Peptides against a protein of PDB entry 8YR4. Designs and how they scored, part 179

Target 1, 309 residues: chain A of PDB entry 8YR4
Amino acid sequence: PRGSPALQLVVLICLGLMGLERALNVLVPIFYRNIVNLLTEKAPWNSLAWTVTSYVFLKFLQGGGTGSTGFVSNLRTFLWIRVQQFTSRRVELLIFSHLHELSLRWHLGRRTGEVLRIADRGTSSVTGLLSYLVFNVIPTLADIIIGIIYFSMFFNAWFGLIVFLCMSLYLTLTIVVTEWRTKFRRAMNTQENATRARAVDSLLNFETVKYYNAESYEVERYREAIIKYQGLEWKSSASLVLLNQTQNLVIGLGLLAGSLLCAYFVTEQKLQVGDYVLFGTYIIQLYMPLNWFGTYYRMIQTNFIDMEN

## One batch from the design tools (peptide; made by RFdiffusion4, then SolubleMPNN)

Design b2_p24_4_s4 (from b2_p24_4, 19 letters changed)
Fold by OpenDDE base, seed 3:
Structure b2_p24_4_s4 (fold): chain B 309 residues (1-309), chain A 24 residues (1-24)
Amino acid sequence: as target 1 above (309 residues)
Amino acid sequence: DLLLKLIEEMLKISQEIVKESLEK
């Protein structure tokens, strides 16, 4: 934010907190590994109690991972409110200035209340999209890269390759299936709007419908429109289930391959039992943000579809 | 197109803020 050193400092603190969240995403599984190893070795209670207390404290700071309500994430979100308000106000003023630069013909052809509603939706959509990109997309990609590096350095290059292939396939399939389902969502939204318009037109013409005793005919036309809508809604919902199942299969295959390889290295005494638990815990932590990624990519596409209209 | 340009401009502003914060 040019001109406010205080807001620049808040942005730097938020970036530092994002870095701390990335460190916590690595440290929490490591401490959990250490607990499992200490339990396996039948270590003294004092060492175990200290490691468990440290793990629970780190888990309190992290929460459930990206998209959860951990202490660090909550503190970041709280500090970011002022930056978001500044950003939103700047976007709103830019849109408002642009609306004043538009031709008189454009304003005469549109209702001012509709223009303002489009501007407000636009501002909210942009600000939401940017906050999402900065706090969910970029951190998730960073966690994947950190994960690949960590597994490649501290385990074997094969673990890094499994994570890379699994996450690359997951992201690619998420994009491809989401683009495919967008067609069904657009068709559903168009039919929803048409069904709503028919209901509004029938209610606005209530006197005419009463005069002709056409209530049964209007109800039947509305039923047919609902059935057409539900057929498209089913396709949209079924495509979402297919996306979630495809994602689950990719993660399941990655977890299977990596868990079998880890179990093999534990039997060869190259890794400890805790390292098996570390791998499984870390893959699940990477999966949780990615599951939300498919939901938010849908929000992005919805906002883009709502802007094309 | 305006929203894409606005997103790109906001990303540029965010990058400039990060750059200005790293150059101090």
Scores: peptide ipSAE 0.008, ipTM 0.406, DockQ to the pose 0.037
Fold by OpenDDE base, seed 4:
Structure b2_p24_4_s4 (fold): chain B 309 residues (1-309), chain A 24 residues (1-24)
Amino acid sequence: as target 1 above (309 residues)
Amino acid sequence: DLLLKLIEEMLKISQEIVKESLEK
């Protein structure tokens, strides 16, 4: 935000809080590991109580794993409201200024209320997309990189490789299956518009339909169009279930491979019981934002396709 | 019109996701 030092400071504080969230995503599993190890070793109560208290405090700061319920995330979201409002207002004023520069012929050919509604929704979409990219996509990619580095340095290179392969395969399959699904969504939307146009044309020609007693014929044609639409809707919905199942399978296989490898190294006394718990906890923490990434990537891709049309 | 429907569907899905994340 140019021109307001106060909003620039708020952006810097929000970036600092995002850095703190990344540190918490590593520290919380580490402290949980340490609790499991201290319990396994039957360590003194004072050491255990301090570690548990520290873990609960860090977990309060991080939140329940969705990232949205943690104190740091809530504080960041609260502070960002003013930055979002400033950005939204700036985009709205730029769009409004541009609309005033357009020709009278353009304004006479369009309903001003519809154009304003498109501008307001477009502004909300762009600001929402920007917030999603900054607060979910970039942080998730950072957490993956931090995870690969952490597991490669403190565990074995095999753990870093499993995380890398799992996340790379997850992202690649998400993109490829989403692009494949786009064909079914385009076909569904085209058939929806065609079905709606037929219904409107039949209702506008109501007098002609009534004159020829063709009501049953028009209803049957509309039924056939609905059945064709539902066949395309089913393909679109089934392809979404297939995407979600493919994503779940990739994460499940990565979790299985890494958990078996952790268990093996614990039996060989190369890792502690807490390290098994750390790996499982960290993979689940990475999965939660990535599951949302697939949903929002689909949403972004559909927006770009519908902006081109 | 399609962009509008999609932005509405996106906003609705985003609100449903936020709502489901707050109710869980």
Scores: peptide ipSAE 0.005, ipTM 0.322, DockQ to the pose 0.023; fails the geometry check
Fold by OpenDDE base, seed 1:
Structure b2_p24_4_s4 (fold): chain B 309 residues (1-309), chain A 24 residues (1-24)
Amino acid sequence: as target 1 above (309 residues)
Amino acid sequence: DLLLKLIEEMLKISQEIVKESLEK
């Protein structure tokens, strides 16, 4: 950020913490592998206890797989609050400046309260998008690349290929199905707004509706609008379940293929029992952020649609 | 169209802010 060396230092510290999170994502599975191998070999208690204690400490730093619950991630999020506030304020001032540059004709055509609501939604959307890209998308892509490299170097090249194909298919299907879902969500939101507008118009014209005894007619029109809305809501919700299930199937197939291959190499004494556990643990760690990716991409699209209206 | 253009400009400015914040 121009003009604040303190905020620049905070950004550098946050980037350093993001690098540490990437290192933890590799180290935690390695230490878990080592525990399983030490247990299999019936190693001395002192070596086992040290490795378990180190693993639990690293797991505390990393968190439970939603990257947001680890100590390092919480510290990063805490430090980032000031950077987010600076970015938000800068975006708000740019929007406000741009609104003042707009023609008087544009301002006369819109209610001031609607313009401010669009500006607030726009600011929240842009800052949310940016935070999501920087803290979830880019790190997840980095973890995938690190995973492919790690499995290609320390395992057989076939493991790196399985991870590459699984993650590429997962990302592609997530994007394609989410773009498909956007159409249903836009239709749902348009019908919600139309249903709300009809209810407001009926209530504003309450005296006229009562004078003509048209209450039953207005209730029936509102019922039809609700039924039409619920039909679109069902399509939106069903499309989400389909996305989640498709994602689960892709990860399940990748986990199956890789786990079978690991088990085979363990039977051939080319890998240890701990390496089987490492592969499964690492794939699950990659899946957890990616599952949130569909939810946040949906949130992004919602915020875009809510700005278009 | 004006809102899309505003969003594109805001995104571009936000990207420039982040880029400037990472380059310094």
Scores: peptide ipSAE 0.008, ipTM 0.426, DockQ to the pose 0.031
Fold by OpenDDE base, seed 2:
Structure b2_p24_4_s4 (fold): chain B 309 residues (1-309), chain A 24 residues (1-24)
Amino acid sequence: as target 1 above (309 residues)
Amino acid sequence: DLLLKLIEEMLKISQEIVKESLEK
């Protein structure tokens, strides 16, 4: 927003709020650790009550984790509405101006309603992709990096390595399996369109079908098209379950390895009981936005495919 | 400024993709 200092200030405030969300993602588990340690030590009620009150306040600011309905996230989302509207309007005007620069031959070959639908899809895809990258992808990657640094510095280099390996494997498998799934989704969508086109053609030619008593033949052909579609739909759905299960397995193995290592260090009195709770809560908090990463990568790919079409 | 640059780059990439899509 180069033309409006007010929108530039709003963007800077939103960036500051995003930084605050990252700080809260570290502080909330730390305060929860401190509560567990104070309970274990049988600390005075005043210290415990203060720490619990502070934790609840920080949890109210954070919400349920990255991308949750926390106060800071809601405030950021509210402030970003103006920036999103400015960006959307700018993209829409650029698409509209480009449409007017296109040849008369291009406009005569396409229905105006189809052109407008392409423009609307383009605008929504671009603005959605941008908002998604800025508010979900980048913050999630930042939280992973902050997590690796935090565990490497305050626990042991082995914890940082476990988190790094698990997150790298999770991201890599998510990308590879999602790209593999995209083939099944494209085949499904192509067969869906072919099945719909056949149904429309049969209904448009209803009089001809009726004249030749070919209703049973058209129904059987439609049944075969549905069975073929359902075979592709099953492959698409089964591939999604496989992705989710693969992700769950990587998370489970990472949580197992890290939890066992943390428990071992607690038994050796190198870490406190609260540090075990911190590790578990912080790891679960990092995994929460990652479950959306596969949906997100699909959204990115869909938006790119929808812009190519 | 970095976010504004990222927005501008994403808008440019998006404009190029939309332009290539509309020229096909």
Scores: peptide ipSAE 0.006, ipTM 0.331, DockQ to the pose 0.021

Design b2_p24_5_s1 (from b2_p24_5, 21 letters changed)
Fold by OpenDDE base, seed 5:
Structure b2_p24_5_s1 (fold): chain B 309 residues (1-309), chain A 24 residues (1-24)
Amino acid sequence: as target 1 above (309 residues)
Amino acid sequence: DEELQQALQRLLEALEQFQKELQE
């Protein structure tokens, strides 16, 4: 972004955070291997507990298997909102100004087919998201229930309780924060539709705008409308980062409690090293689909609100 | 005029793709 030194600094910070994510992707497997080795060697509890705590802290920074909801990724995403908004606004203004520079023949030849194509893409996206919800969310809920039952029956009842509390809190917070976010999205979508309507009205009145040489005035008016929209978009996007970070914290606490408890029972020879690996693998496996749920629920909700207006 | 329509359409498609890649 050539026009703002502050945004250039934010881009450099985001690139630095991306480098940190790559370092975490290497360190996390190393620490996990070290835990497995220490468990196999029957190492002292203090060294094991320190290594487990360090691993969980690194996992909190990294996030799930993809790193998409880790603290570092959430911080990057939060900082990137302003860069994205600056870039989007610049491109939208360039497109809009260019549309006003086009020939009258182009404006008269404008086919209603483009509006239909945007509507068809919207409908296809909703259908794809509904299919994803059915094929990924329902199985994940089933896997959570199966996991709670499995850990309650074959492990100590404390493991089933940890998974139950972690997943119940995760789901409850996901619903509550998502309902809270709906207000910001409705306001954003209403302002988006109003901004789009203004752009369409300006372009439909192209002859009048040309007659009065008012192209610069219409571009500035559109810029103000975009800035107002981006103020609402920022609240929507920031609320998503808050959701993802809250989810990451809940999973991190569940992973910490369960991993320490597993490690303790392995040291007491009540569980095998394989049981520790099983618990860690299972929690990560449950988290991966749930991470995507926040993104897909976002897209579904946007599309449903767009159908209500 | 056709080249400019194609350029605008490519720019819109690139923006949509960039928005998708930023959400992934």
Scores: peptide ipSAE 0.006, ipTM 0.314, DockQ to the pose 0.059
Fold by OpenDDE base, seed 2:
Structure b2_p24_5_s1 (fold): chain B 309 residues (1-309), chain A 24 residues (1-24)
Amino acid sequence: as target 1 above (309 residues)
Amino acid sequence: DEELQQALQRLLEALEQFQKELQE
C-alpha cells in the first residue's frame, strides 16, 4: 500500500507468514512419519514424547488439515485485516468518485432487472450455505458421537473421555464465542447499511451535487462513513480470528493429550502403532468438518444478519 | 480480486438500494 510504511511492513510480515505456512506443511508430515518410525523401533519414551510434543506444536501452528485455522494462518489473517480495509476503502472511494464524474444519463439509464438479479443470487447463496450447514452439521455430530463410542469401546475409556471433553469444549466455546461476536457483527451491518444509504443518497442527489460542485465533499463524507464502518468490521473480523484460534487451541490440547497417552500405551505394548495412527487421523477428521462448519456458520450468520437489516 | 469483488458487490448493493428508492 503506497503511503503507509506501517502497512507495507504488515504486508511483508504476512508474506513471511505465508512462507512459514508452506514450511509447516512440509514439516508436519515429516514429524508425523518420525513418530511412526520411533513407535515401530520401540524408541525410549523421552525421545518419543519430545517428537510427539514437537509434532503437536507444529500442527497447532499449521492448523487442522488445510492450515486455514492454524496459529500462523490466524495471525496472518489478523494482520491482513488492516491491509484489506485500506484496499477496500481505496477502491470504494475511487469507484464512488468515478460515479460522480459520470453523466446523469448513466445514472438514469440503469436497468433495474440486473441489480435485482444480484440480490437474488446473494440470497440464493445464503440459502445454499444454510443447506450445506445442515447437511454437514448433523453428520459431523454423528461422527463425533460414533467416535466417542468407538474410542471408549475399542481403546481405553481415557481416550473416549479425551475426545468427549475436547469436542464438548470445542462446541461449547464455538457457540459462546459466536454469540459474543454476533454483537459486533450486528453493529457492523447497521453501520454498513448506513454507509450504503449515504452513498445512495449522494447518488440520488447527483444533479444537486453536480450543480454545487460538491463531489469532493460527498467523497470525504463517504470516506468518513467507510472509516467508521471499518472500525466495526475490524472488531468483527478480529473476533472471528479469536474464535478460530480458540478452536485451534482446544483441538491442539486434545491432540496433545490423546497422542501422548496413545504413544505411552504403544510403548507399554497395550496398543499397536496402527492405533496411534488411527487416533491422530480420527481427531483430524473430526476437526476438519467442524472447522468448515464453523466457517460456514459464520458466513451464514453474516449473511442472515445482513438480510435482517 | 476478492476485495475488489466485495467492494464491487457493496457498490452494486448500494446501487440496488438506489434503484429501489428511485422506484418508490
Scores: peptide ipSAE 0.008, ipTM 0.369, DockQ to the pose 0.038
Fold by OpenDDE base, seed 1:
Structure b2_p24_5_s1 (fold): chain B 309 residues (1-309), chain A 24 residues (1-24)
Amino acid sequence: as target 1 above (309 residues)
Amino acid sequence: DEELQQALQRLLEALEQFQKELQE
């Protein structure tokens, strides 16, 4: 971003956060190995609890195995919104100014392409929703139920309760925050359609705009409409980061409580070191499909709201 | 003119698709 030192600083911070994500990808397995070694050596509870807490904190920063929803990734995504908006606005204004120099034939091709794209989005949405329900939602709910039963029978009722409370809270917060987010998305799409309508009306009247030399006035009106849209887009994107961070926090707290309890039972020789590894792996496996749930539910909501407008 | 219009349309579609992929 040439011309804004603040946005250049944000880009440098985002690059630094990307470097931190790479460091976390190496550190998290190292701390996990150290926990396994401390459990094998029957180390003092204080050193074990500190290492487990440090591991869970690093996992909270990293997020899932891909790093897609960790605190660092969410912070990077949040900071990047302003850089993306600056770049998008610059490209849109360059395209719009260039379209005022171009002939009427482009408008006929765009309207046909937009109608085709709305139709393709509608069909893709229904097919995507059905595929998502069948291949992700139902299996994930089954895996949660199987997990609660497994941990309740083979570990202790407390582990089954932790998984139940963690997953129930995760699902409830996902639904509530997603319904809250839908309002911001509808407002964003309404303003996008209004901004597009103004651009189309200005371009359909290009002869009149050219006759009055009003090109600069129409570009400034379009710029103001984009700034208003970007204010709503920021709320929508920030609400998504908040959803992902809330989900990461709930899973992080469940992982912390369960990992500390599992480590305690291993120190009492009620569980094996392998059971600690199993618990951590299973919770991460439950988290992966649930994280995709937020993304797909968002994709579905996009496509339904885009059909309503 | 027509080739430039098609190139701009493809660029706009690619940017919209890239914005979708960045939001997924």
Scores: peptide ipSAE 0.006, ipTM 0.342, DockQ to the pose 0.089; fails the geometry check
Fold by OpenDDE base, seed 3:
Structure b2_p24_5_s1 (fold): chain B 309 residues (1-309), chain A 24 residues (1-24)
Amino acid sequence: as target 1 above (309 residues)
Amino acid sequence: DEELQQALQRLLEALEQFQKELQE
């Protein structure tokens, strides 16, 4: 943000907190590994208690692995409110200025309330998209890269390869299936708008419908439109379940392959029992933000489709 | 007619807000 050194400092602090969150995403599984290894070795209570206390403190800072509930994430979100408000206001003023530059004929042809609603949706969509890209997409990609590097350096190149293939396949399938779903969603939204328009037209022409006793005909036409809408809604919802299940299968296969490989290396005494737990915990931790990615990518696509209408 | 449309819109906004509050 140009013009406020205070907001620039807040952005730098938020970036620092994002870096800290990435470090916590590596450290928390490592400390959990160390606890499991210390328990396996029957280590002295003092060493175990210190490691457990340190783990719980780091876990409090990280939160539930979704990155949404941790103290660091909450502090980042809190500090970002002022930056978001500044960005929102700037986008709103740009849209408002642009609307005033448009021809009088354009303003007379559109209802002012519809124009304002499009402007508000546009502003919310842009600010939401920017916040989502900065706080979810970029951090998740960074965590995947850090994970691949970590597993490649501290375990074996095979673990890094499994994570790479699993995450690459997951991302590719997420994009491809989401693009496929967008067709069903566009068709659903178009049919929803047509169903709403028919209901509004029938209600606005209520007197004419009453005069011709056409009530039963209008109700049946509306029923047919609802059935057609529900058929498209079902396809949209079923395609979402298919996406989630496909994602779950990819992660499940990656977890299975990596867990079997970890178990094998533990039996050969090349890895400790804690390293098996580390791998499983870390893969699940990477999955949680990616699952949210599929949800927010849907929200973004909704908002873009709602701007095209 | 406008009142019913405003009431339906308020109900939709309240449902969207309730869905947001359930996701927090």
Scores: peptide ipSAE 0.000, ipTM 0.311, DockQ to the pose 0.062

Design b2_p24_5_s2 (from b2_p24_5, 21 letters changed)
Fold by OpenDDE base, seed 2:
Structure b2_p24_5_s2 (fold): chain B 309 residues (1-309), chain A 24 residues (1-24)
Amino acid sequence: as target 1 above (309 residues)
Amino acid sequence: SKELEEALARLKEAEEAFEKELNS
């Protein structure tokens, strides 16, 4: 971003975080391998517990494989919001200024055929929503139930309880935080529509704007409207990062508790090393559909908000 | 690309709203 040293620093930090993500992608498999080796060697519990805890911490930073976005990715996304807003605002102002300059040509060149495309998006969203509920939400809930039953039957009641508590907490927090976000999204959409309506009104009155040479004034009014919109957009986007990070934390805590418990039972010779690998893999597989559930629930709420407007 | 697509989408949407108001 030219002209803001603060935003340039944010870009450099984001690039550094991207480098850290690449390091985590290498370290996480290494630590996982080390856990398997320590379990095979029947290493002391303290060394094993430290390695498992370190692995889960690195996995929390990485995310992805746990069916959630990692802390580093969330932090990068959060920091990038301001860079995106700066770029978007600059592009929007350049386009708006250019539309005022080309106003006569733009108005004469418009053909009526583009208005019909908006109506088709609304109807497709409702049908898509119902399909996502039936074909993705219900299967995800079924997979969770199957997972709880599987761990309760093939491991012990403690594993089933950990999975149940983690999945229930994940779903509950996903719903609650998403409902909390809805107010920011509604406010954002309302201000977006108002900003757009102002731009449209200014462009409709282009002859008057040109007659009074008021192009610079209309650009500044549009800039102020964009700044107000971007203040609400930031709240919406930041609340999404908070949701993703909350989900990542719940998954991380569940993975930590279950992995430590599984490792302990392997040291007690109640489970085999293969059972640890199975548990870790199966938990990750259960969390992947939940990440989709969070996306579907967000999409559901989007479509409901977009239907209310 | 995505920021430009969002800005272009908003512009296109402003264009479509402008066409609606011009045709009303």
Scores: peptide ipSAE 0.010, ipTM 0.314, DockQ to the pose 0.038; fails the geometry check
Fold by OpenDDE base, seed 5:
Structure b2_p24_5_s2 (fold): chain B 309 residues (1-309), chain A 24 residues (1-24)
Amino acid sequence: as target 1 above (309 residues)
Amino acid sequence: SKELEEALARLKEAEEAFEKELNS
């Protein structure tokens, strides 16, 4: 970002956060190993509880294995929205200006077949994403149900309750926040279409624009329309980060409660070290597919609204 | 109108092409 010191600072912060994510990727496995060792050595509860709590806190910062929905990753994504918008706006204005310069050649080069190809790519992408969601969401829901049953039958009923409450809250919040986000997405897409329509109308009337030497005026009007669009896009993207962070918090609280309870039962010799590993691994495995759901749902919403217009 | 969709589609392809050049 040339020319905005504020955006340069945001980029530096984002790079720093990426460095922190790498540190977390090393620390989280170390703390996990330490928990397993402390459980094996029958270490005192206070040391074990501190290590478990520290692990879960680090895991909350990291997120679900890949770091894609960790607090640090969400903060990075949130800060990056403004950088992306600045870059996008600059690109859009450069393209629009260039298309006005090339207007005659661009209009003469018009081929109907390209629109059909873009529409087909859009529809194919939607269908592929819908299929992917169906094939990942349904199994994940099944795995959650199986997990609740398994933990209720083979573990203490409290584990099944923790998983049930955690997953029910996670799913409910995902639905509610997603429905809330749909309003922002629709408003964004309506403004996107209006901004593009203005660009097209200006380009179709390029002879008139050129005759009146109004190119600079049309570019400024387009810039204002982009700024308005980016205000709506920011709300849409920020609402996604909020969703991901809320999901991460719910899973983190469930993981904390369950991990502490499991560690306690291992200390009391009611469970084995393997049971702790099983619980932690299973909860993380349930979380990973659910994490991707937020990203894919955004892509589907984009493509569905693009098909409705 | 088909013409508007065509111009929008081209604008988007030009955007994607330019984003590729800027990221190279």
Scores: peptide ipSAE 0.005, ipTM 0.328, DockQ to the pose 0.033
Fold by OpenDDE base, seed 4:
Structure b2_p24_5_s2 (fold): chain B 309 residues (1-309), chain A 24 residues (1-24)
Amino acid sequence: as target 1 above (309 residues)
Amino acid sequence: SKELEEALARLKEAEEAFEKELNS
């Protein structure tokens, strides 16, 4: 944000908090590993209690429980509200100024409310997309890279390879299956608009329909249009379930391969019991942001399709 | 006719607002 040093400082603090989240994503599994190892070794209570207390504190900062965001993420989100509001207001004022310059042609076109709605949707979609890319996509890619480096350095190159193959396959299949689904969604939206147009035309011509006693015929045609729409909706929804299941299978296979390899190395005394727990915990931590990635990528594609129409 | 088009436009806006709330 140009002109407010306070908002520039808030952006820098938010970037620093994002870096802290990346450090927590590595540290939390490490401390959990250390607890499991200390429990296995029957270590003295003082060492165990300090490690558990440190883990719980780090886990509070990270969050990542079902429905609970971490303190660092909440603080980042809270601080970012002011930056988002400043950015939104600046874009709204730029659009309003541009519409005011176009006002003479725009008033003649009678599309006043529609252009304002398209502008407001466009601004919210672009600002939301940029925030999503910066706060979810880039950090998730960073966590994957950090994970590959960590596992390659501290475990074995095989673990880094499993994580790399699993995440690369997950991302590739997510993109490919989502592009395939876009065809069904476009067909659904086109049929919805056609069904709505027929309903409007039938209702606008109600006097003519009544004069010809064609009410039953129009109702049956509307029913056929609804059945055709529901057939396309079912294909769209079924394709979403197929995407989610495919993603779950890829993560499940990666978790299986890595967990079996960890278990094997623990039996050979090359790794400790805590290292098995670390791997499983880390893969689950990577899965949560990736699941959100698939959801927002779908939302982005929807917003692009809705802007093309 | 015109009131029905305005009512259907408002219904579309309400559906889109509801879908936005459901996805938020």
Scores: peptide ipSAE 0.006, ipTM 0.338, DockQ to the pose 0.049
Fold by OpenDDE base, seed 3:
Structure b2_p24_5_s2 (fold): chain B 309 residues (1-309), chain A 24 residues (1-24)
Amino acid sequence: as target 1 above (309 residues)
Amino acid sequence: SKELEEALARLKEAEEAFEKELNS
């Protein structure tokens, strides 16, 4: 990336954010341990509330257990989109330019291989989608329901309400934002297919292109098509970061509200220290499968649309 | 078919990433 000092700075920022993620992975468990110790020592509410708030803030920066969905990771992913697009565009243009130097026999052989590689990906993941529904979606929904019942009966109705509101808002926002994202993804895929078709048509006519010395013209047309594709890809990728960040915020708010309420009831000796640990662990455990729910919901929706066509 | 297949490859990559994160 030597040609753009701005992209070099973005790479350095992304490396710095990766270092920050590693620091958060150490700090979050330390702060969690400190909360447990402060609860055990019956520390004053003010110090406990500050430590809990600091922990939740650090957990918001880190993400719910997968380092991939924290604010820092989302910011890294967002910044990296432009670096990826620059690199991809450069590689694609170099490959396309080199392909015009190759023989028709190679171009015909590649078309067949790409269609086959498409076809093999299709069959494997109807099975993967069904496996995900059975092993992740259904259990997660069951765990949410069990969690609401458990917290309502054994803690207080307020905990059940927090879990219910948090998970309902999380699922609703996941669906709504995923449906909104599907528009950008379809537009991206349509433009990708159109860009690929243009590349293939140019490469099939490579003899004519070479005869007229039109390689530079075809490369420029392909560059314009890639720029148009990358504009749609950016919207798709940025909308994914927005989804992940929205999910992280909802879980963070639920974790904050519930953790403060748990800590308060532990200070009043209505709950045990173990109940605080249980609540935090359970919310994080519910978050892990739900993080992927938006990806799989989109895939289910795409498969249904592709079956209707 | 093709969008299904790309969706499907991304599923497998997401599953492998998820299994790797669950085991870590």
Scores: peptide ipSAE 0.006, ipTM 0.356, DockQ to the pose 0.036

